# Ledger of designs, part 24: peptides against a protein of PDB entry 4BOS

Target 1, 163 residues: chain A of PDB entry 4BOS
Amino acid sequence: PVLTRTVVPADNSCLFTSVYYVVEGGVLNPACAPEMRRLIAQIVASDPDFYSEAILGKTNQEYCDWIKRDDTWGGAIEISILSKFYQCEICVVDTQTVRIDRFGEDAGYTKRVLLIYDGIHYDPLQRNFPDPDTPPLTIFSSNDDIVLVQALELADEARRRRQ
Target 2, 163 residues: chain A of PDB entry 4BOS as posed
Amino acid sequence: PVLTRTVVPADNSALFTSVYYVVEGGVLNPACAPEMRRLIAQIVASDPDFYSEAILGKTNQEYCDWIKRDDTWGGAIEISILSKFYQCEICVVDTQTVRIDRFGEDAGYTKRVLLIYDGIHYDPLQRNFPDPDTPPLTIFSSNDDIVLVQALELADEARRRRQ

## One batch from the design tools (peptide; aimed at target 1 D70)

Design b1_p18_6_s1 (made by RFdiffusion4, then SolubleMPNN; from b1_p18_6, 8 letters changed)
Fold by OpenDDE base, seed 3:
Structure b1_p18_6_s1 (fold): chain B 163 residues (1-163), chain A 18 residues (1-18)
Amino acid sequence: as target 1 above (163 residues)
Amino acid sequence: MTTLEENLARNEYVRKNL
């Protein structure tokens, strides 16, 4: 089995499309972003004491209005919130640094999903199997360290291609 | 757009506090 990248549309909502893809088992839905943006805004608005200005970089209300716009980019805050919502680790391998940021790593989740990030764009990762009739896997055990090694290999290869 | 260093710092802060 090999870990591969599925290229999603390069729009302002690539993070949401990528997360949706992996947590739903490989469903590509470029139209999922508005609902996911609203979901995040709803979660943030529900606990203004926790989701403070210190975390958000803006007031709770300002953030909610901002994230619901269709041209704003998601990042670490949104990934962390989605990790909590979907109850899984979201592991982001960065092709610029060849490192993995694990969101939710101390939450005790039994499952993890993987994204690849190049500094401006997110794509989902999946495991392909030799049997063509076996569908790709997007949800892994949080104990599966092999998939993390494979993700780092993909990132390193991507970095070398850009050099 | 933020610098690489700022992104790393933000990721670290968010992972520790969210």
Scores: peptide ipSAE 0.430, ipTM 0.878, DockQ to the pose 0.198
OpenDDE base, seeds 1, 2, 4, 5: peptide ipSAE 0.029, 0.266, 0.064, 0.026; ipTM 0.653, 0.820, 0.714, 0.640; seed 1 fails the geometry check

Design b1_p18_6_s2 (made by RFdiffusion4, then SolubleMPNN; from b1_p18_6, 8 letters changed)
Fold by OpenDDE base, seed 4:
Structure b1_p18_6_s2 (fold): chain B 163 residues (1-163), chain A 18 residues (1-18)
Amino acid sequence: as target 1 above (163 residues)
Amino acid sequence: MTTLEENLARNAYVRKNL
């Protein structure tokens, strides 16, 4: 089995498309972005004490309006929210630093999903199997640390290609 | 600040704090 990258469109909503892909077991649906943006806005609006101006960098209402635009990028705030919403650890491997940032690692989730990030774009990761009739795996055990090693190897390879 | 500039600034900030 090998960990591979599926390239999703660079349409300003790649984070949402990538998360949707991995949590739905490998379904590519770029049209999911508007609803996922609305989901983020709903969750942010529901807890203005936590999602304060200090956290958001703008007022709660301004952030909700901002994230619902079709040209604004999701980031760590969205990943954190989506990790909690989908009840899974979201691991992001960065190709520029070859490190993994883990969201939800202290929440006790039994599942983890993986994204690859290059500083401006997110793509989903999946495990392909030698048997072509066995579908790729996008949801891993939170105890599967081998997949994290494979993600680091994939990121290191990606970094070398850009140098 | 353009939307692109704001997106890039946000990503840069995330990198500094992760």
Scores: peptide ipSAE 0.129, ipTM 0.747, DockQ to the pose 0.362
OpenDDE base, seeds 1, 2, 3, 5: peptide ipSAE 0.125, 0.114, 0.123, 0.116; ipTM 0.747, 0.741, 0.746, 0.740

Design b1_p18_6_s3 (made by RFdiffusion4, then SolubleMPNN; from b1_p18_6, 8 letters changed)
Fold by OpenDDE base, seed 2:
Structure b1_p18_6_s3 (fold): chain B 163 residues (1-163), chain A 18 residues (1-18)
Amino acid sequence: as target 1 above (163 residues)
Amino acid sequence: MTSLEENLARNKYIRENL
């Protein structure tokens, strides 16, 4: 089994496209962004006590208006929210630092998904199998440390290619 | 998805199938 990268469009919504891909079992849908943005905004708006200005960096209402724009980029806050929504750990391997940032690691989730990040762009990761009739896997056990090692290997290779 | 209720329904579905 090999962990591979699926390149999604380099638009303002690459994070949402990537998350949607992995949580839906490998469905590439670049048109999912508006729905994903509204999902996040609705979650934030529903709990203004938790999603405070201290967390958001702006007022609850300002954030909701901002994230629903077509030209705003998602980041750590959105990943954290999506981790909670989908009840899974989201692991982001960074090709610049060759490190993994874990979101939801303390929540006790049994599942994890993986993204690869180069500083400006997100892509989803999937495990391919030798049997061509076996579809790729995008949802892993939170106990699967091998997939994390494979993600780091991908990041290291990507870094070497840039140098 | 246009409502919180729809989001909750989807959340339930995803958690059951994730």
Scores: peptide ipSAE 0.032, ipTM 0.618, DockQ to the pose 0.029
OpenDDE base, seeds 1, 3, 4, 5: peptide ipSAE 0.019, 0.019, 0.020, 0.018; ipTM 0.563, 0.563, 0.571, 0.554; seed 3 fails the geometry check

Design b1_p18_6_s4 (made by RFdiffusion4, then SolubleMPNN; from b1_p18_6, 10 letters changed)
Fold by OpenDDE base, seed 4:
Structure b1_p18_6_s4 (fold): chain B 163 residues (1-163), chain A 18 residues (1-18)
Amino acid sequence: as target 1 above (163 residues)
Amino acid sequence: MTSLEENLKRNEYVRKNL
């Protein structure tokens, strides 16, 4: 089995598209972003004590309006929220540092999904199998450390290609 | 993994029961 990257459109919604891809088992839907943005805003608005100005960098209401724009970028806050929403770890491998940031690692989730990040763009990762009749896997066990190693290898290769 | 809609329902349930 080989871990591979599926390149999603390089638009300002690549994070949402990538997350949707992995949590839906490999469904590419670039049109998913508006709904996911609304979901983020809804969750943020529902807990202003936790999602405070100190956390958001702006007022709760301002953040909700901001993230619903079609030209704003999601980041760590969105990943954290989506991890909680989908009840899975979201592991992001960074091609610049060849390190993995794990979101939701302390929540006791049994599943994890993986994204690859180059500093400005997110793409989803999937495991392909030699048997063409076996569909790619995007949802892994939270105990599957092999997939994390494979992600690091993939990121390292990506880094080398840019150098 | 469940659909987005199913996850939304799950989260609503959690919020109401916490």
Scores: peptide ipSAE 0.027, ipTM 0.631, DockQ to the pose 0.029
OpenDDE base, seeds 1, 2, 3, 5: peptide ipSAE 0.021, 0.021, 0.021, 0.027; ipTM 0.607, 0.573, 0.577, 0.638; seeds 1, 5 fail the geometry check

Design b1_p18_7 (made by RFdiffusion4)
Pose (drawn by RFdiffusion4):
Structure b1_p18_7 (pose): chain A 163 residues (1-163), chain P 18 residues (1-18)
Amino acid sequence: as target 2 above (163 residues)
Amino acid sequence: AASDPAVAAKIAARLAAM
């Protein structure tokens, strides 16, 4: 089986669309983004002690309004939140310098999902099978460390191809 | 932007189960 990127629209909401694609087992639905952003705002507003002005670069309320827009990019704050909400590890494979940032690293989730990130775009990763009957898988066991190795190699290859 | 009401329902149901 081969680790594969599926290209989602680069409409400013790719982070949310990509996360949704992988946690839902391979469903592409760009319309999920407004709701996922509202979920983020709901969680950020619920903990102003943690989501402080220092962390957000603005007021808690300003951040909530900002993230609810259809043109703002999700990042580490959003990913950390979505990892907990969905109760899975979200592994972002960064093809800029070829590394993996593992959200939910120490929460003991049983599940793991992967996104590929080039500094500008987010796309989901999935495992494709050469058997006509076996659909792609997007959710992997937390014990499954080999998929992380394959993702690192895909990151190397993706970096070479992009250059 | 288009919004999917089924996603909203899923989020609400999941939060209620926590």

Design b1_p18_7_s1 (made by RFdiffusion4, then SolubleMPNN; from b1_p18_7, 6 letters changed)
Fold by OpenDDE base, seed 4:
Structure b1_p18_7_s1 (fold): chain B 163 residues (1-163), chain A 18 residues (1-18)
Amino acid sequence: as target 1 above (163 residues)
Amino acid sequence: MPRDPAVAAEIEARLAAQ
């Protein structure tokens, strides 16, 4: 089996599209972003004490309105929230540094999903199988450390192609 | 907010510490 990248549109919502892809088992739906943005806003609004102005960089209400815009980028807060919401570890491999940042690693989740990040754009990762009739896998065991090694290899190759 | 995963990881750690 080989770990591969599915390129999603380089729009303002690539993070949401990528997360949706992996948590839904490989469904590419660029139109998922508005609802995911609303989900983020709902969760942020539900706990203004936790999602404080110090964390958000703006008032809770302002952040909710901001993230629901179709021209704003999701980032750190969104990844953290989505990890908790979907009850899975989100592993992001960075092609610039060839490192993996793991979100939810201490939460005891049994599943992990993987994204690849190049400094401005997010894409989802999937495991392809030799049998063409076997659909790709996007949700892995949190004990599957081989997929993390494969992600690093994929990121390293991507970095070499750009250097 | 930053979308860099390294910065994101730091924010996530702060969130988890609350």
Scores: peptide ipSAE 0.078, ipTM 0.759, DockQ to the pose 0.037
OpenDDE base, seeds 1, 2, 3, 5: peptide ipSAE 0.069, 0.071, 0.077, 0.065; ipTM 0.754, 0.732, 0.756, 0.747

Design b1_p18_7_s2 (made by RFdiffusion4, then SolubleMPNN; from b1_p18_7, 7 letters changed)
Fold by OpenDDE base, seed 4:
Structure b1_p18_7_s2 (fold): chain B 163 residues (1-163), chain A 18 residues (1-18)
Amino acid sequence: as target 1 above (163 residues)
Amino acid sequence: MPVDPAVREKIEARLAAK
């Protein structure tokens, strides 16, 4: 089995498309972003004490309006929220540093999903199997440390290709 | 938007405190 990258469109919603892909078991749906943006806004709006200006960098209401725009980019705030919402660890491997940022690692989730990030664009990762009739795996055990090693290897290879 | 480690740490710390 090998870990591979599925390239999603380089639009403003690549993070949402990538998260949707992995949590839904490998479904590419570039049209998922508007609803996911509304989901983020709903969660942020539901707890203004937690999602304060100190966290958001703007007022709660301003952030909700901002993230619902189709031309704004999701980041660490959205990943953290989506990790909690989907009850899974979201691991982001960075091709610039060849490091993994783990969101939700202390929450005790039994499942993890993986994204690859190049400083601007997000793509989903999946495990392919030798049998072509066996569908790729996008949801892993949180105890599967092998997939993290494979993600680092994939990121290192990507970095070498850019140099 | 970058995966800002400072933002991540701030959010995760608060979530863990809840």
Scores: peptide ipSAE 0.086, ipTM 0.761, DockQ to the pose 0.038
OpenDDE base, seeds 1, 2, 3, 5: peptide ipSAE 0.084, 0.078, 0.021, 0.019; ipTM 0.755, 0.744, 0.466, 0.603; seed 3 fails the geometry check

Design b1_p18_7_s3 (made by RFdiffusion4, then SolubleMPNN; from b1_p18_7, 8 letters changed)
Fold by OpenDDE base, seed 4:
Structure b1_p18_7_s3 (fold): chain B 163 residues (1-163), chain A 18 residues (1-18)
Amino acid sequence: as target 1 above (163 residues)
Amino acid sequence: MPRDEAVRAEIEARLAAQ
């Protein structure tokens, strides 16, 4: 089994496309972003005490309007929200530093998904199997530390290709 | 877009406390 990257469009919504891909078991749907953005806005709007201006960097209402725009970028706030919503750990391997940032790691989730990030763009990761009839895996056990090692190896290879 | 590590840490800490 080999961990591989699926390149999604660089259309300002790569984070949402990538998360959708991994949580839905490997479904590439670049049109998922509008509803994904609305989902985040709905969650934020539902708890203004938790999602405060200090956390959002803007008022709750301003953030909700902002994230629903088709040209705004998702980041750490959105990943944290999506981790909690989908009840899974979201692991982001950074190709610039070759480090993994784990979102939801202390929440006790039994599942994890993986993204690769280059400082601007997000792509999803999947495990391919030697048997071509076995579909790729995108949802892993939170105890599967091997996949994290493989993600670091993949990120290191990506970094070398940029040099 | 770069990730905001300070925001991440704050959110993760509060989520873990729930």
Scores: peptide ipSAE 0.031, ipTM 0.679, DockQ to the pose 0.038
OpenDDE base, seeds 1, 2, 3, 5: peptide ipSAE 0.027, 0.030, 0.022, 0.026; ipTM 0.652, 0.669, 0.611, 0.644

Design b1_p18_7_s4 (made by RFdiffusion4, then SolubleMPNN; from b1_p18_7, 5 letters changed)
Fold by OpenDDE base, seed 2:
Structure b1_p18_7_s4 (fold): chain B 163 residues (1-163), chain A 18 residues (1-18)
Amino acid sequence: as target 1 above (163 residues)
Amino acid sequence: MARDPAVAAEIEARLAAQ
């Protein structure tokens, strides 16, 4: 089994496409972005006390309007929200630093998913199996630390290719 | 295109500062 990268479109919504891909078990749907943005906005709007200006960097309403735009970029706050919504750890391996940022790591989730980030773009990661009839795995056990090692190796290889 | 995930630490700091 090897950890592989599925390249999603380099549009303004690559984060949402990537998250959707991994949490839905490997479904590539670039058209999911508007609904993902609306989902995040709905979650934020539902709890203005928690999702305060201090957290969002802008008012609750301003954030909701902002994130629903087609051209705004997702990032850490959106990953955090999606981790909480899907009740899974979201691990992002960065090819520039060869580090993993883990969202939801202290929440006690039993599952984790992985993304790869290159400084401007997110892609989903999946485990491919030797048996061609076995579909790729995108949802891992939170106890599977081997997949984190594989993600770091993948990121390091990507970094080396750019140098 | 998307923002840096390393902002996770910043989010945690904001949460702690509430």
Scores: peptide ipSAE 0.137, ipTM 0.747, DockQ to the pose 0.034
OpenDDE base, seeds 1, 3, 4, 5: peptide ipSAE 0.134, 0.133, 0.112, 0.128; ipTM 0.744, 0.760, 0.744, 0.737

Design b1_p18_8 (made by RFdiffusion4)
Pose (drawn by RFdiffusion4):
Formats: C-alpha cells, sequence, structure tokens
Structure b1_p18_8 (pose): chain A 163 residues (1-163), chain P 18 residues (1-18)
C-alpha cells in the first residue's frame, strides 16, 4: 500500500477541510469549514486564561471573530483544538524542512491521522490499496509507527518534486 | 503545553489570511 495525497481546494480553509477528510474516514466536504471554525471560536472563548492575548496576538474576542472568517488560515492553535475534539493524534508532515509535528503526542489517543503541509497548503494523506475492493484508509493506530516513516519519505519526495 | 504550542506556532506560522 502507498501513502497518497488527495488535493483539496486551496480556498483558505484547507486545514479544516483536510482535518475533516481524515477524521471522517475519507470524506471531502468543503462546506464543513464554517462549522469547524465556529467550533474553534467556541473553544477559544471558553478558556481565555490559556488563550491569552500573548498567545493569540490579539484579544480572545478578536481571535474568535478572525478565525470565523472564510479567509483566515488555520494553524497550530486550531490543530491542537481539533486533535482534542476528535480525540486523535494529528500528525502534520511538514515538507518545508521534512519533519512531523504530532498534535496529541502525549494524550494517549488510539488513533492517528496525517496531513501534509508545504507552508502554504494543507492536504490530507491516506493509505491506498492495490486491491479493487479495499477503500483508502485515513485513520491509523497510534501503534502504527511505520505510516509515520512512509510519511517522512513522502515528505522528502514531495520536497524534491516541488523544487 | 504552552511552550509546545508556541514552538509549533513558530515553526508552522500563524495569523495569516488570503
Amino acid sequence: as target 2 above (163 residues)
Amino acid sequence: ELDRLLERMERLGHNREG
């Protein structure tokens, strides 16, 4: 089986669309983004002690309004929140310098999902099977460290191809 | 938790838009 990127629209919401795709087991639905952003705002507003002005670069309220827009980009804050909400490890494979940032690293989730990130775009990763009957898988066991190795190699290849 | 979040924000970037 081969680790594969599926290209989602680069409409400013790719982070949410990519996370949704992998946690829902391979469903592409761009319309999920406004709801996922509202979910983020709900969680950020619920903990102003943690989501401080120093962390957000603006007031808690300003950040909530900002993330609810259809043109702002999700990042580490959003990913950390989505990992907990969905109770899975979200592994971002960064093809800029070829590394993996593992959100939920120490929460003991049983599940793991992958996104590929080039500094500008987010796309979901999935495992494809050469058997006509076996659909792609987007959710992997936390014990499954080999998929992380395959993702690092895909990151190397993706970096070479992009250059 | 905070130090790890900040380190990730530095590496991945943040507060950007189209």

Design b1_p18_8_s1 (made by RFdiffusion4, then SolubleMPNN; from b1_p18_8, 5 letters changed)
Fold by OpenDDE base, seed 1:
Structure b1_p18_8_s1 (fold): chain B 163 residues (1-163), chain A 18 residues (1-18)
Amino acid sequence: as target 1 above (163 residues)
Amino acid sequence: ELEKLLERMKRLGYNRSG
């Protein structure tokens, strides 16, 4: 089995598309972004004490309005929120630094999903199996460290291609 | 800890643009 990248559209909503893909078991739905943006705004609005200006960089209300726009990009805040919502670790491998940043690592989740990030674009990762009739796996055990190693290998290869 | 993580990620480039 090998870890592979599925390239999603390079639009303003690649993070949302990528997260949706992995948490839904490999379903590509570029139209998922509007609803996911609304979900983020709803969660942010629900806890203004935590999601303060210190966290958001703007007022709670301003952030909610901002993230619901179709031309704004999601980031760490969205990943952390989606990790909590879907009750899984979201592991982001960065091709620029060849590092994995784990969201939700201290929450005790039993599952993890993986994204690859190049500084401006997110794509989902999946495990392909030798049997062509076995569908790719996007949801892994939080104890599966092999998938993290494979993700780092992918990132390192991507970095080498750019150098 | 979550707040610290978010701040670290922002510094590392996990930001967003509008």
Scores: peptide ipSAE 0.149, ipTM 0.787, DockQ to the pose 0.552
OpenDDE base, seeds 2, 3, 4, 5: peptide ipSAE 0.147, 0.139, 0.131, 0.146; ipTM 0.790, 0.782, 0.781, 0.790; seed 2 fails the geometry check

Design b1_p18_8_s2 (made by RFdiffusion4, then SolubleMPNN; from b1_p18_8, 5 letters changed)
Fold by OpenDDE base, seed 2:
Structure b1_p18_8_s2 (fold): chain B 163 residues (1-163), chain A 18 residues (1-18)
Amino acid sequence: as target 1 above (163 residues)
Amino acid sequence: ELERLLELMKRLGYNRSG
């Protein structure tokens, strides 16, 4: 089995497209962003005490309006929210630093998904199997540390290619 | 959780202010 990268469109919604891809078992749907944005806004609006200006960098209402725009980019806040919503650990491997940032690591989730990030763009990761009739795997056990090693290897290779 | 999230916000994402 080999861990591979699926390149999604380099639009303002690559994070949402990537998350949707992995949590839905490998469904590429670039049109998923508007609904994903509304979902995040709804969750943020539901808890103004936690999602305060200190976290959001703007008022709760301003953030909700902002994230629902077509041209705004998601980040750590959105990943953390989506991790909780989908009840899975979201692991982001950074090709610039060759590090993995884990969201939901202390929540006791049994599942994990992986994204690759280059400082600007997000892509989903998947495990391909030798049998061409076996579909790629995007949802892994939270105990599968091998997939994390493979993700780091991908990131390291990507970094070397840029240098 | 808050401190860790704030730290991650520095590294992940793009054009948060825009």
Scores: peptide ipSAE 0.293, ipTM 0.818, DockQ to the pose 0.574
OpenDDE base, seeds 1, 3, 4, 5: peptide ipSAE 0.268, 0.216, 0.232, 0.234; ipTM 0.835, 0.813, 0.823, 0.824; seed 3 fails the geometry check

Design b1_p18_8_s3 (made by RFdiffusion4, then SolubleMPNN; from b1_p18_8, 8 letters changed)
Fold by OpenDDE base, seed 4:
Structure b1_p18_8_s3 (fold): chain B 163 residues (1-163), chain A 18 residues (1-18)
Amino acid sequence: as target 1 above (163 residues)
Amino acid sequence: MKEKLLELMKRLGSNRSG
């Protein structure tokens, strides 16, 4: 079995598309972003004490309006919220630094999903199997550390290709 | 928790800073 990258459209909503892909078991749906953006805004609005200007860089209301636009980009705030919402660890491997950042690592989730990030784009990762009749896997056990090693290998290879 | 989130925001934003 090998870990592979599925390239999603670079349409300002790649993070949402990528998260949706992995948490739904490998479903590519570029139209998922509007509803996910509304979900983020709802959660942000529900806790203005935590999601303050210090965290958001703008007022709570301004951020909610901003994230619901179809041309704005999600980031760590969105990933952290989606990790909690889907009750899974979200691991992001960075191709520029060959580092994995983990969201929800201390929450006790039994499942993890993986994204690959290059600084301007997110893509989902999946495990492919030799048997063509076995569908790719996108949801892993939080105890499956081999998938993290494979993600780092992918990132390292990507970095080498850019040099 | 907030400190960690802020650090992650620097690395995993829409565009890498710098």
Scores: peptide ipSAE 0.284, ipTM 0.808, DockQ to the pose 0.379
OpenDDE base, seeds 1, 2, 3, 5: peptide ipSAE 0.301, 0.243, 0.236, 0.238; ipTM 0.817, 0.803, 0.799, 0.798; seeds 1, 2, 3 fail the geometry check

## One batch from the design tools (peptide; aimed at target 1 N12 W73 I120)

Design b1_p19_1_s1 (made by RFdiffusion4, then SolubleMPNN; its pose is not in this set)
Fold by OpenDDE base, seed 3:
Structure b1_p19_1_s1 (fold): chain B 163 residues (1-163), chain A 19 residues (1-19)
Amino acid sequence: as target 1 above (163 residues)
Amino acid sequence: ARAREEALRRRRREQEASL
């Protein structure tokens, strides 16, 4: 089995498209972003004590209005929220540093999904199988350390290609 | 790009500290 990257559109919503892809088992839907943005805004608005200005960098209301725009970038806050919503660990492998940032790692989730990040763009990762009748896997066990190693290898190769 | 990466890590740390 080989871990591979599916390139999603390099628009302002690549994070949402990538997350949607992996949590839905490999469904590429670039049009998913508006609804996901609304979902995040709804979650943030529902808990202003937790999602404080200190966390958001702006008031709760300002954040909700901001994240619903089609030209704003998702980041760590959005990943954390989506991790909680989908009840899975979201692992982001960074091609610039060849490091993995794990979101939801302390929540006790049994599943993890993987994204690859280059500093501005997110793409989803999937495991391909040699059997053509076996579809790619995007949801892994949270105990699957092999997939993390494979993600690091993929990121390292990507870094080398960019340098 | 690098600034965005640093911002992501900073926000993650802030979230973890608040939990």
Scores: peptide ipSAE 0.032, ipTM 0.702, DockQ to the pose 0.074
OpenDDE base, seeds 1, 2, 4, 5: peptide ipSAE 0.020, 0.019, 0.028, 0.028; ipTM 0.594, 0.586, 0.677, 0.680

Design b1_p19_1_s2 (made by RFdiffusion4, then SolubleMPNN; its pose is not in this set)
Fold by OpenDDE base, seed 1:
Structure b1_p19_1_s2 (fold): chain B 163 residues (1-163), chain A 19 residues (1-19)
Amino acid sequence: as target 1 above (163 residues)
Amino acid sequence: SAAAEAALRAKRAAQLASL
């Protein structure tokens, strides 16, 4: 089994597309972003005490309006929210630093999904199997640390290709 | 709505559990 990336469109919604891909078991749907943006806005709006100006960098309402735009980018705030919503750990391997940022690692989730990030773009990761009739796996056990090692290797290879 | 969010979460959770 080999961990590989699926390149999603380099549009303003690559994070949402990538998350959707992995949590849906490998379904590429570039049109998923509007719904996911609305979901983020709904969750942010529901807890203005936590999602304060200090956290958001703008008022709660302004952030909700901002994230629902089709040309704004999701980041760590969105990943954190999506981790909580989908009840899974979201692991982001960074090709620039060759490090993994883990979201939801302390929540006790049994599942994890993986993204690869290069500083400006997110892609989903999946495990491919030798048997062509076995579909790729995108949802892993939170105890599967082998997949994290493979993600780091993949990121390191990507980094070396750019150097 | 809260109900819609709960329903969506339940659906996604089921998918995660089955995969």
Scores: peptide ipSAE 0.026, ipTM 0.670, DockQ to the pose 0.019
OpenDDE base, seeds 2, 3, 4, 5: peptide ipSAE 0.025, 0.026, 0.027, 0.024; ipTM 0.614, 0.599, 0.673, 0.587; seed 4 fails the geometry check

Design b1_p19_1_s3 (made by RFdiffusion4, then SolubleMPNN; its pose is not in this set)
Fold by OpenDDE base, seed 4:
Structure b1_p19_1_s3 (fold): chain B 163 residues (1-163), chain A 19 residues (1-19)
Amino acid sequence: as target 1 above (163 residues)
Amino acid sequence: MEKELEELRRKREKQLASL
């Protein structure tokens, strides 16, 4: 089995496209961003005590309006929210540092998904199997640490290609 | 960065799994 990267469009919504891809089992839908942005805004608006200005960097209302724009980039805040919403760990491997940031690690989720990040762009990761009749896997057990090793190796290879 | 990778590789080896 091999962990591979699926390149999604380099638009302002690559994070949302990538998350959607992995949580839906490998469905590429570049048009999913508006709905996901709205979802995040609704969640943020529902709990202004937790999603405070200190966390958001702007007022709750300003953030909600901002994230719903089609040209704003998602980041750690959005990943954290999506992890909670989909009830899974979201693991992001960084090709610049060859490290994994794990969102939802302490929540007790039984599932994890993986993204690869190069500093400006997110792509989803999937496991391909030698058997052509077995479809790629994007949702892994939270106990599957092998996939994390494979993600790090993939990131290291990507880093080497750039240098 | 290398420390994290080595730790995970060690865990992988203990599981005796190949994917």
Scores: peptide ipSAE 0.021, ipTM 0.506, DockQ to the pose 0.019
OpenDDE base, seeds 1, 2, 3, 5: peptide ipSAE 0.024, 0.025, 0.020, 0.021; ipTM 0.577, 0.599, 0.496, 0.506; seeds 1, 2 fail the geometry check

